# Peptides against a protein of PDB entry 4XPM: the designs that were tried, part 24

Target 1, 160 residues: chain A of PDB entry 4XPM
Amino acid sequence: VMLHSKNVKGFLENTLKPYDLHSVDFKTSSLQSSMIITATNGGILSYATSNNDVPKNSINEINSVNNLKMMSLLIKDKWSEDENDTEEQHSNSCYPVEIDSFKTKIYTYEMEDLHTCVAQIPNSDLLLLFIAEGSFPYGLLVIKIERAMRELTDLFGYKL
Target 2, 67 residues: chain B of PDB entry 4XPM
Amino acid sequence: DIKGTIAFDTHGNVIESTGVGSQRIEDIGDLSKVTLDAEGFAQVQGDSLLVHLYKRNDITLAVYTSA

## One batch from the design tools (peptide; made by RFdiffusion4, then SolubleMPNN)

Design b1_p10_5_s4 (from b1_p10_5, 4 letters changed)
Fold by OpenDDE base, seed 3:
Structure b1_p10_5_s4 (fold): chain B 160 residues (1-160), chain C 67 residues (1-67), chain A 10 residues (1-10)
Amino acid sequence: as target 1 above (160 residues)
Amino acid sequence: as target 2 above (67 residues)
Amino acid sequence: LFDKLLAEIL
């Protein structure tokens, strides 16, 4: 893999940036979180969060990380179930996409009051996961994650 | 003279909404069924607003103006 | 307007 850990972290931090559509005067919030997790166990390999108000090494920071771990596990489980369910793959919450001849799927999941989007990095054991506020439109979130995956070609085919 | 906008994808999910469009998300169901011309354009008269529809690359934009 | 919007989101 040519993309080193520091580069991955920086990439994920960049994905947090909001959309600011000047043409129609529409602006989103920043993503709450952006993660690369394992498809097998839901383990977090790298993550970024917009919540930088918490002091480092504080109990609150640890709790926040633990929350991300919980979210990643829940979403991984739902994703795994849907990947084995033909009906779910044909729902409006599933977007089949093709990137450079590689096929993958983007799923949108409502998680409490949050909007989430997850996609398998093509032919890999990795998932890209975006977590946003409920005000972030799903259609735009899907576009965002598709564009992001196109920049992760170094991870295509990555196996654990 | 734009009163609002709605952009949505082929799954009917919102991409963006502004102005009166933010209050008319329910219009997506009907707007998605409108037949567009060869240029991906159509106009639909609503209650008190005119809707200009543009579609390209699986994205539909509805622009609301006064009728 | 539409072209500008598409350029911003795609």
Scores: peptide ipSAE 0.750, ipTM 0.955, DockQ to the pose 0.921
Fold by OpenDDE base, seed 1:
Order: structure tokens, then sequence, then C-alpha cells
Structure b1_p10_5_s4 (fold): chain B 160 residues (1-160), chain C 67 residues (1-67), chain A 10 residues (1-10)
């Protein structure tokens, strides 16, 4: 079964939902954005954002999209650097994970006041990227993106 | 009489924090070094609070109580 | 409590 663009968009929109931990009365904000980008150039293939209050085709929307493009490029560049840096791969900002025998890494990055995490979809040319407010704890963000990647098996091995 | 909680991973990163736990994130360093029993449980006395530690699946939960 | 928390995040 192939994931169509609409299905991917819907998936990303669902990842925006916050955690609401009733057991300890802890609730996060929604993710600011969720994206699938190319590992090669940082190009956005699909994205979702929680801030949908901006009118379509407005200057504010354009600026928001441009900001996402810029952020995706910056994160892709940092990810690329870390993938070529053994020391960074052994830092606390790198989580090696295995999904169905496929190995990948989750990286956490502080981007100004935002908390971000990015992971290569296993054996693919694609990265999954979450951007959250600074109040979203990194440990939970890592769990979130790992669980999300487990739902993207159709994209495993995807090459551009 | 839970006063707060901290949950954290093996990297020392916070998963969640509530109550007094939100103000004691620095405790993670020491709490991560505590030896747990076979069930993944321990208790640690810290200042005026008792910390109940639970660990499973690489997740540690610290529950702060008054006694 | 711990079991409930784990069930919520995993």
Amino acid sequence: as target 1 above (160 residues)
Amino acid sequence: as target 2 above (67 residues)
Amino acid sequence: LFDKLLAEIL
C-alpha cells in the first residue's frame, strides 16, 4: 500500500496533537509544525502546522511558510553535519533507535526558543521533523517522533 | 500526598514534570545513579521530601511526597 | 500511577 500525499498530510496533522497525561496531570502544547523533508536538500515534501489562524495567501502565511523552509534547511544542515561527526552521534542529543530491524537516529536540536527533533526515516532519503515550543520536554518529544516513525513503514527505503 | 513528579529518560532528558518536580529538574543527575531493586523501585530521602523511584522500559519516574 | 503513565506515553 502506497501513502498518497493526502494521507501523508493527514498523518502529519495528527502528529500535531498534544500529549495529555492524565495520570500525572501533565499536558503539552500542540506541536508547532510537523514535516517530512528531503535529507539531500532539506526540501519540504509535506508539512502541517498548528497555527491555522492565518488567512490563506496572506503575507503572514507566506512568511510562515518561508520560515518553515528556512528552519528545515537549517536543521537538515545540522543533521548532515552530525551524521558525519562521530562525537555528535554519541552525545545526549542523539538517540539511536531500531524499528523493525531498521536502524536510525533521532537528534534533538534547540532552535532559538523552540525544541526540535529530527530523524531519518529508515533507509530513506527523507527526514521526519517535529518543531515544538520550548515547554515541550525533549524526552517526550523523542518518544513522540519514534512512535510516529513506526507508522511510516511505507516510506522506509524511499529514495528520491 | 504527591507533591510533584519528574519522568526522565536514560539521557537525562525530561519526559514530564509536575508540581515540585518542575523545580527540581537538577535532581535527575543524582536520581539516575540510584540503585533500584529487582522490581525497578527505590526510595530516596531528599531534603524535606521523600522520592519514590520507578523505572521500566528506560523510563524513570520520580514521585515526590512529604513523607 | 507508573503503569498508567507508561500506558499514556508508550
Scores: peptide ipSAE 0.759, ipTM 0.956, DockQ to the pose 0.918
Fold by OpenDDE base, seed 4:
Structure b1_p10_5_s4 (fold): chain B 160 residues (1-160), chain C 67 residues (1-67), chain A 10 residues (1-10)
Amino acid sequence: as target 1 above (160 residues)
Amino acid sequence: as target 2 above (67 residues)
Amino acid sequence: LFDKLLAEIL
């Protein structure tokens, strides 16, 4: 199966959906944004946002996209630093995980008032990035991104 | 009756919280140190609430009840 | 309750 651009976009849009737990009275907000970026430079390959009320081609849309570009670059830089820091890899903000015998790590980062989570798609040059409101708990965000990565097996081993 | 819940992972990060649990996030530190039985269960007496602990698949659920 | 919660999360 091949993940085309439209398929990736649709996948990311689906990840925006909130958790609605019925066993307990708990529901999250939607993710603010979901992105696939390059691990090398933080370039955005695909993205989805919940803020779709901005007119297309407006200055507000451009600013929004620019903000995403900035955030992706900052998170990529932080991720790169942590990947070269043994202590950070053993902190409570780093989750080593294994998917289908492939190892990767999930990192949580506080970005101003936002909760973010980033993970390298196994053996690839790509990162999956979730950005949520501060009310979205980190433990659940980690579970969410892990489950999402399990659906991206076509990108495992992807090299630029 | 359940007064609230806290679910958290092995890193001490919250998965969900409800009711009185939302006001007792600081309990995670102590709750994470509780020794569970072979079934992954324990009970801990709090200030005025009983805490029922369940752990499986690296997820711990704390259920707060009056008794 | 716990089993139900796990089923919703995982």
Scores: peptide ipSAE 0.754, ipTM 0.956, DockQ to the pose 0.929
Fold by OpenDDE base, seed 2:
Structure b1_p10_5_s4 (fold): chain B 160 residues (1-160), chain C 67 residues (1-67), chain A 10 residues (1-10)
Amino acid sequence: as target 1 above (160 residues)
Amino acid sequence: as target 2 above (67 residues)
Amino acid sequence: LFDKLLAEIL
């Protein structure tokens, strides 16, 4: 099944859901944002946010979108730098993973007081980006994005 | 009685923490160095707490108990 | 407990 824009949006919205670990009575907050951006310039192709209380077309919504644009660009820049830095690729903030024989990396980045993680969709010009509150553990965030990436096989190999 | 938990990955990053575990994130450094048995289990006695370690699929769970 | 936790996150 081909992922259309609407389908991708719905997928990203679903990734916002928090973890509720009943076995140990641990619960996270929802992700603040989930995005697919271009690896070339950090442009947002699709996004979802948990802040649904902002009225449509309001100045607050515009500011929120602008903030996402800024964060996506900054994270893309960090990602690009790390992809050209052997030391960064071997740091504790980089998780090499393999999905269906495709190799990719998950990076974690502290953005002000937010916890973020980003991963290149395998063999594509696209990045998947999660933005969470600082209370969201990085280890769990990495697991979350890895699992989400496994559901985006239709985007594997996507070129702009 | 479980006093708390910490789960962490091979990079030392927290997956979850509860109870006293939330106040002992710094223990991850030492806990990550503990040698586990063939079943991926170990026990480490600390000050007043006993730590039960479980590891599988590159995930380690530390369970803190009073004894 | 551990098995249950793994089932919830993996």
Scores: peptide ipSAE 0.755, ipTM 0.956, DockQ to the pose 0.916

Design b1_p10_6_s1 (from b1_p10_6, 6 letters changed)
Fold by OpenDDE base, seed 5:
Structure b1_p10_6_s1 (fold): chain B 160 residues (1-160), chain C 67 residues (1-67), chain A 10 residues (1-10)
Amino acid sequence: as target 1 above (160 residues)
Amino acid sequence: as target 2 above (67 residues)
Amino acid sequence: DLFDKLLADI
């Protein structure tokens, strides 16, 4: 199934759902946000948020969107720096992965009290970004974003 | 009787934690150094609890029991 | 076993 622009929003919304590991009685919260941003400028191309309690176009909603913009820019900057830092690429915060024949990296970043992870969509100018509460463990967050990225093959190789 | 669990990846990052495992995240450092048998299993006495250690598919599970 | 169940849940 081809992933069109209008379908990206729905895809990101689906990534918000929590994990429920019944076998060990462990459950996460929903992701706070899920975004596709540009690797060049950190611009948000699409996003979803679990915070649906804020009225649209309200001051609080505007603030939340602005906060997402700021976070995306900051994370993009960190990612860019790490992509040019061999040491950081070998840290426990970097997961080299291969999807089909494409290689990419997943990075985890703590942003204040939030747990985030970001990955370049293979061979593209795009990043997939998850933002979760601090209670969401990084190891599981990495698994989540890897699996999500495997569903974005239509965006592999996307150039701005 | 399981008192708790910790699951973690090859980077030492937590995948899940429950029960007493949630209070023993610091054990990951030591647990990651344990040599497993051919079946990816080991038992380690940790403080007052016995730790049953499993590793499969780059995921390690530590199960804490009283015995 | 428990681990198999966990892996299935993930």
Scores: peptide ipSAE 0.749, ipTM 0.954, DockQ to the pose 0.898
Fold by OpenDDE base, seed 3:
Structure b1_p10_6_s1 (fold): chain B 160 residues (1-160), chain C 67 residues (1-67), chain A 10 residues (1-10)
Amino acid sequence: as target 1 above (160 residues)
Amino acid sequence: as target 2 above (67 residues)
Amino acid sequence: DLFDKLLADI
């Protein structure tokens, strides 16, 4: 069953929620953004952001969306390079993972003062992308995106 | 009394940090090399603090207490 | 123990 666009948007919005590790009194901020983009061109298919204070159709909203487009392109390019670089795939910034019978990789990237992670949805032309504040630890971010991908089985194998 | 914690993965990346642990992220390098017992446990003395190490499911937790 | 609780929170 294919996820409808509305369902995907809602899913991404849910991923924005922070971690609250109350056992050790550790709590993260919300993700700044969560996106599904194309692996081929870095085009945004769906996205969610935590900053909802900007009026719709405002110049500030447009600028924010444009910024997301820029980041998605940059991250897609870096991801594409790393997918063709064996050395980068063996760095601590790359996490090979297996979901069911599908293999994929999670990459962490510093984007100025932000922490990001990206992963190809298994056997698909799509990437899942999380953007967080610099205070969001990478190890937890990786866990977060892996858990999220496990809920996107409907998109496994999706080709453009 | 717990003074702080650090949890990290097999890549040495932080999962969480609290208290004094937040100021001792650099300890991960050494802590990752500590030999654990059959139960995935070890204790390491560090300056004025005692570190209790636990490893399960590729996650390591360091708990800092008074020595 | 504390670690079990942490793992459950994650």
Scores: peptide ipSAE 0.751, ipTM 0.954, DockQ to the pose 0.925
Fold by OpenDDE base, seed 1:
Structure b1_p10_6_s1 (fold): chain B 160 residues (1-160), chain C 67 residues (1-67), chain A 10 residues (1-10)
Amino acid sequence: as target 1 above (160 residues)
Amino acid sequence: as target 2 above (67 residues)
Amino acid sequence: DLFDKLLADI
């Protein structure tokens, strides 16, 4: 089954939903943003954001999109560096993961006061990127992105 | 009478924290070294709190109680 | 138990 752009957008929007761990009365905020970007240039192919308070086509919206572009590029650059750094791949910020026999890595990055995590969609030229508030714990963020990637099997092996 | 919780992964990163656990994130270092029984359970005496430890599926849960 | 419930919530 082919994953169309609309389906990808909808998927990313769904990833914004917070965790609600009722058993321990712990609830997160929604993700600030969820994106699929290119591993080559950090270009945004699709994105969703929880900040929908700005008017459409406004300067504030443009600035918001530009901010996402900046963050995606910065994270892509950091990811690229780490993929070429054996030591970084063995740090607590790197989680090797296997999904259906495909290997990938999840990286966590502090971006000012934001908590982010990024992972290459297995065997693809694409990265999945989550941006959350600083209150969103990294361990849970990693679990979130791993499970999200398991739903993106149609993009495994995708090359630009 | 749970006073708080901390759940963390094998990297020592927090999965969740509540109550007094939110103020005791630094305990993760020591808690990660505790030897668990065959069922993945242990109890550790803290300062004024008792910590109940559970580990399953690479996730550790610490439950803080008064006694 | 509580841990089982937590694991189920995650």
Scores: peptide ipSAE 0.748, ipTM 0.954, DockQ to the pose 0.893
Fold by OpenDDE base, seed 4:
Structure b1_p10_6_s1 (fold): chain B 160 residues (1-160), chain C 67 residues (1-67), chain A 10 residues (1-10)
Amino acid sequence: as target 1 above (160 residues)
Amino acid sequence: as target 2 above (67 residues)
Amino acid sequence: DLFDKLLADI
């Protein structure tokens, strides 16, 4: 089944849900944002945000979207640098992973007081990006995005 | 009684922390170097607490208890 | 044990 725009949006919205580890009584906040962006210029193809209390078409909404655009561009730039830096690829902030024989990398980035992670959808021109509060542990964030990517096999190999 | 927990991955990044574990994130560096037995288990005495270490599926769990 | 439960929650 092909992923349509509505399906992608719904998928991203579902990724916003917090982790609840009942066994140790640990619960995260919801993700602040979840996005699919282009690896070429950081353009947003689809996004979801937990901050939905802003009126539609308001100046605050526009500013919020603009902030996401800025974040996506900054993260794309950092990702691009790291993809061309052997040392950064061997840091603790880089997780090489393999999904169904497709290789990719997950990077974690501190952006101001936010915890972010980004990964290239395998063999594609697309990046999946999670933005969380600083209280969201990086190790758990990495697990979250890896499992999310496993559900995006239809986008593997997608070229612009 | 469990006083707290820390779970972390092979990169030393936190997966979760609770109780006293949240105040002992710096322990990860040393805990990651502990040699585990064939069952992926070890015990380490740290300060006034006993640390029970478990490692499976590239995840390490440290459980802090009283000695 | 607790670890098994945690792994199941993750």
Scores: peptide ipSAE 0.752, ipTM 0.954, DockQ to the pose 0.890

Design b1_p10_6_s2 (from b1_p10_6, 5 letters changed)
Fold by OpenDDE base, seed 2:
Structure b1_p10_6_s2 (fold): chain B 160 residues (1-160), chain C 67 residues (1-67), chain A 10 residues (1-10)
Amino acid sequence: as target 1 above (160 residues)
Amino acid sequence: as target 2 above (67 residues)
Amino acid sequence: DLFDKLLEEI
């Protein structure tokens, strides 16, 4: 099934769901945001947020979107820098992964009090970005984004 | 009787923590250095707690018990 | 076991 804009939005919304590990009685919060952005400019192509209580077209919504734009740009910049830094690629903040024979890397970044995770969709000009509360463990966040990215095979190799 | 748990990855980052495990995140450094048997299992006795270690697929689970 | 259950959930 080809991913269309609406399908991507729904996919991202689904990624917002929290973990509820019944085996050990551990539960996370929902992701604050989930986005697909361009690796080139950090532009948001699609996004989902957990806080949907804000009225549409309100100033608060606009500010929220602007904040997402800012964060996406900042994270893109950090990602771009790290992609050109061999030492950063070998830090504990970088997880090399392989999905269906495609290699990519997952990076974790602390953004103020938020935990973020970003990964290039394999061989594409796109990044998948998760933003979570500080209580969301990085190890689990990495697992979450890896699992999610495995469902985005239609975007593998996507070029702008 | 389980007093808590910590699960962590090969980078030392937490996957989950519960109970006393949530108060012992600093143990990850030492636990990551423990040699496991062929089944990916080890037991480490602490001051008052016994730690049961399991590792599979690059994920380590530490289970804290009183005995 | 507990670990298996956890691995299935993550």
Scores: peptide ipSAE 0.761, ipTM 0.954, DockQ to the pose 0.883
Fold by OpenDDE base, seed 5:
Structure b1_p10_6_s2 (fold): chain B 160 residues (1-160), chain C 67 residues (1-67), chain A 10 residues (1-10)
Amino acid sequence: as target 1 above (160 residues)
Amino acid sequence: as target 2 above (67 residues)
Amino acid sequence: DLFDKLLEEI
C-alpha cells in the first residue's frame, strides 16, 4: 500500500470542516489543522490548515509550519508515553475503538489553549492528528476523528 | 420550551452544549450518575430547571426546560 | 425526536 500524498492532502483539508448542528443551535469552528504524522518520530507526512484570525507571528499562530512541527512532535511523544502507560489508557482521555475489527485508541490532549486529539491509524506507523480551538468540545472531536479514520482504510497496516 | 442542552459521551466529555447548558457543564458529573429507565430516559429536577435525560449509543443528551 | 435528529448529525 502506497501513501498517496495528494489524495491524503485533500482528505485532510476536508476534515477541517466545522460541525453545524441544526437539531440544536450549535456550531463549531473549523479545525485549525489536520495532520498525518509518523508514530516513530512525529514527522509530518501530510497536513492541512485553516484560516486563523489570530495575529500573524503570534504565539497562537498554529498555522505556521514550525508550530505544526513542534506540536506534532510533542503530541507524538505524549502519545508514545501513553501507549506504554496502562493507567493513561484507562483515563478519560483515552478512547479505545474498533474499526473493521482493527483496534486503536483515540487520545485527547490539551495543548496550551487548543484541543487536540490523536489516533493511530489501525496497525500502521501513522497517527491522525486534529488540532482545534479550545471551544471545540472533546467529545465531538473524538467522534470526528473516529469518523475520519473510518475513511482511511487504505492506510490501515501502513508501515514505514 | 428548551432553555438549553448538553450532550456528552461516556467519558463525560462534551459533545455539544447550547443555551443554559453551556453554562452548566459542571452538571455532567451528576447527570452521568443518574439511573435511566429501560428506554434510556430520566427526568431530574434542578434548581429552577427540569432536566430531561436521554441516552443512546453511548451518548447522553440533557435537555433543560422550565420546571 | 430531538435526540434522534442530533444523533443523525454527529
Scores: peptide ipSAE 0.757, ipTM 0.954, DockQ to the pose 0.904
Fold by OpenDDE base, seed 1:
Structure b1_p10_6_s2 (fold): chain B 160 residues (1-160), chain C 67 residues (1-67), chain A 10 residues (1-10)
Amino acid sequence: as target 1 above (160 residues)
Amino acid sequence: as target 2 above (67 residues)
Amino acid sequence: DLFDKLLEEI
């Protein structure tokens, strides 16, 4: 079964939902953005954003999308560097994980005041990228993206 | 009885924090070094608060109480 | 307990 563009978009939109813990009095904000990008060039294949208050096709929307493109490229570059750096792979910002016998890594990156995490979809040319506000704790963000990747098995092994 | 909580992972990164726990994130360094019993439980006295520690599935929960 | 409830939510 292949994931169609609409299905991927809907999936990413669902990842925007905040954590609302009832066992303790803790609730996060929604993710600012959720994206699937290429590991090779940082190109955006699909994205969702919680900032939908801007009119479509407005200059503000265009600027917002451009900001996402820029951030995507920056994070891809950081990821690429870290994937070629043994020391960075053993840093506290790198989480090795295994999903269905596939190994991948989750990286956390501070981007200005934003909390981000990125992970290669196992054995693929794709990266999953979450962008959150600084109030979103990294430990929970890592859990969130790991859980999300487990739902993207159709993209495992995807090559451009 | 609960004054706050901190949950954190094996990297020392916060998963959640509430109450006084939100103001005591720096405690994670010390709490991560506490020896737990066979059930992953310990109690640590800190300042005027008692910290109840639970560890399961690579997640540690610290519950702060007055007693 | 509280921890079990938390683990179920995350």
Scores: peptide ipSAE 0.740, ipTM 0.951, DockQ to the pose 0.906
Fold by OpenDDE base, seed 3:
Structure b1_p10_6_s2 (fold): chain B 160 residues (1-160), chain C 67 residues (1-67), chain A 10 residues (1-10)
Amino acid sequence: as target 1 above (160 residues)
Amino acid sequence: as target 2 above (67 residues)
Amino acid sequence: DLFDKLLEEI
């Protein structure tokens, strides 16, 4: 089964949903944004945002999209640097993971007041990127993105 | 009589926190060093609270109680 | 137990 653009968009929208841990009565906010970007130049291939209060095609919406473009580029650059830095790969901000025998890494980055995490979709030219409020704990954010990647097997090995 | 909780991963990053646990995130450093029994359980006496520790699947849960 | 329930939710 191939993931078409509409399916990817819907998938990303679903990742925005918050955690509600009833066992301990802990709830998170929704993710601010969820994106698939290129590892080569940080271009956005697909995205979803929880900010639905902005009128469509308004200048405010355009500015928000431009902000996402900027952030994706910055995170891509940081990710690229870390992939070539042994020390960064052994920091508490890097989580080596294995999904169906494919190895990848999850990185957490503080971006202004936001908590972000990014991971290369295994053997692909694509990155999955989550952007959350600062109240969203990193440990849970990492779990969230790992679980999400496990559902993107159709994109494993995707090359531009 | 749970007063709060902290769950954290092997990197010391918070997964969740509630109640008094939210004000005791700094405890993670010490709690991560506690030796657990064969069932992944330990109890640690705090200042005024008892901490029940559970570890499974690389996740540690600390439950704070009055006794 | 509580921990089992938590693990099921995350």
Scores: peptide ipSAE 0.762, ipTM 0.954, DockQ to the pose 0.889

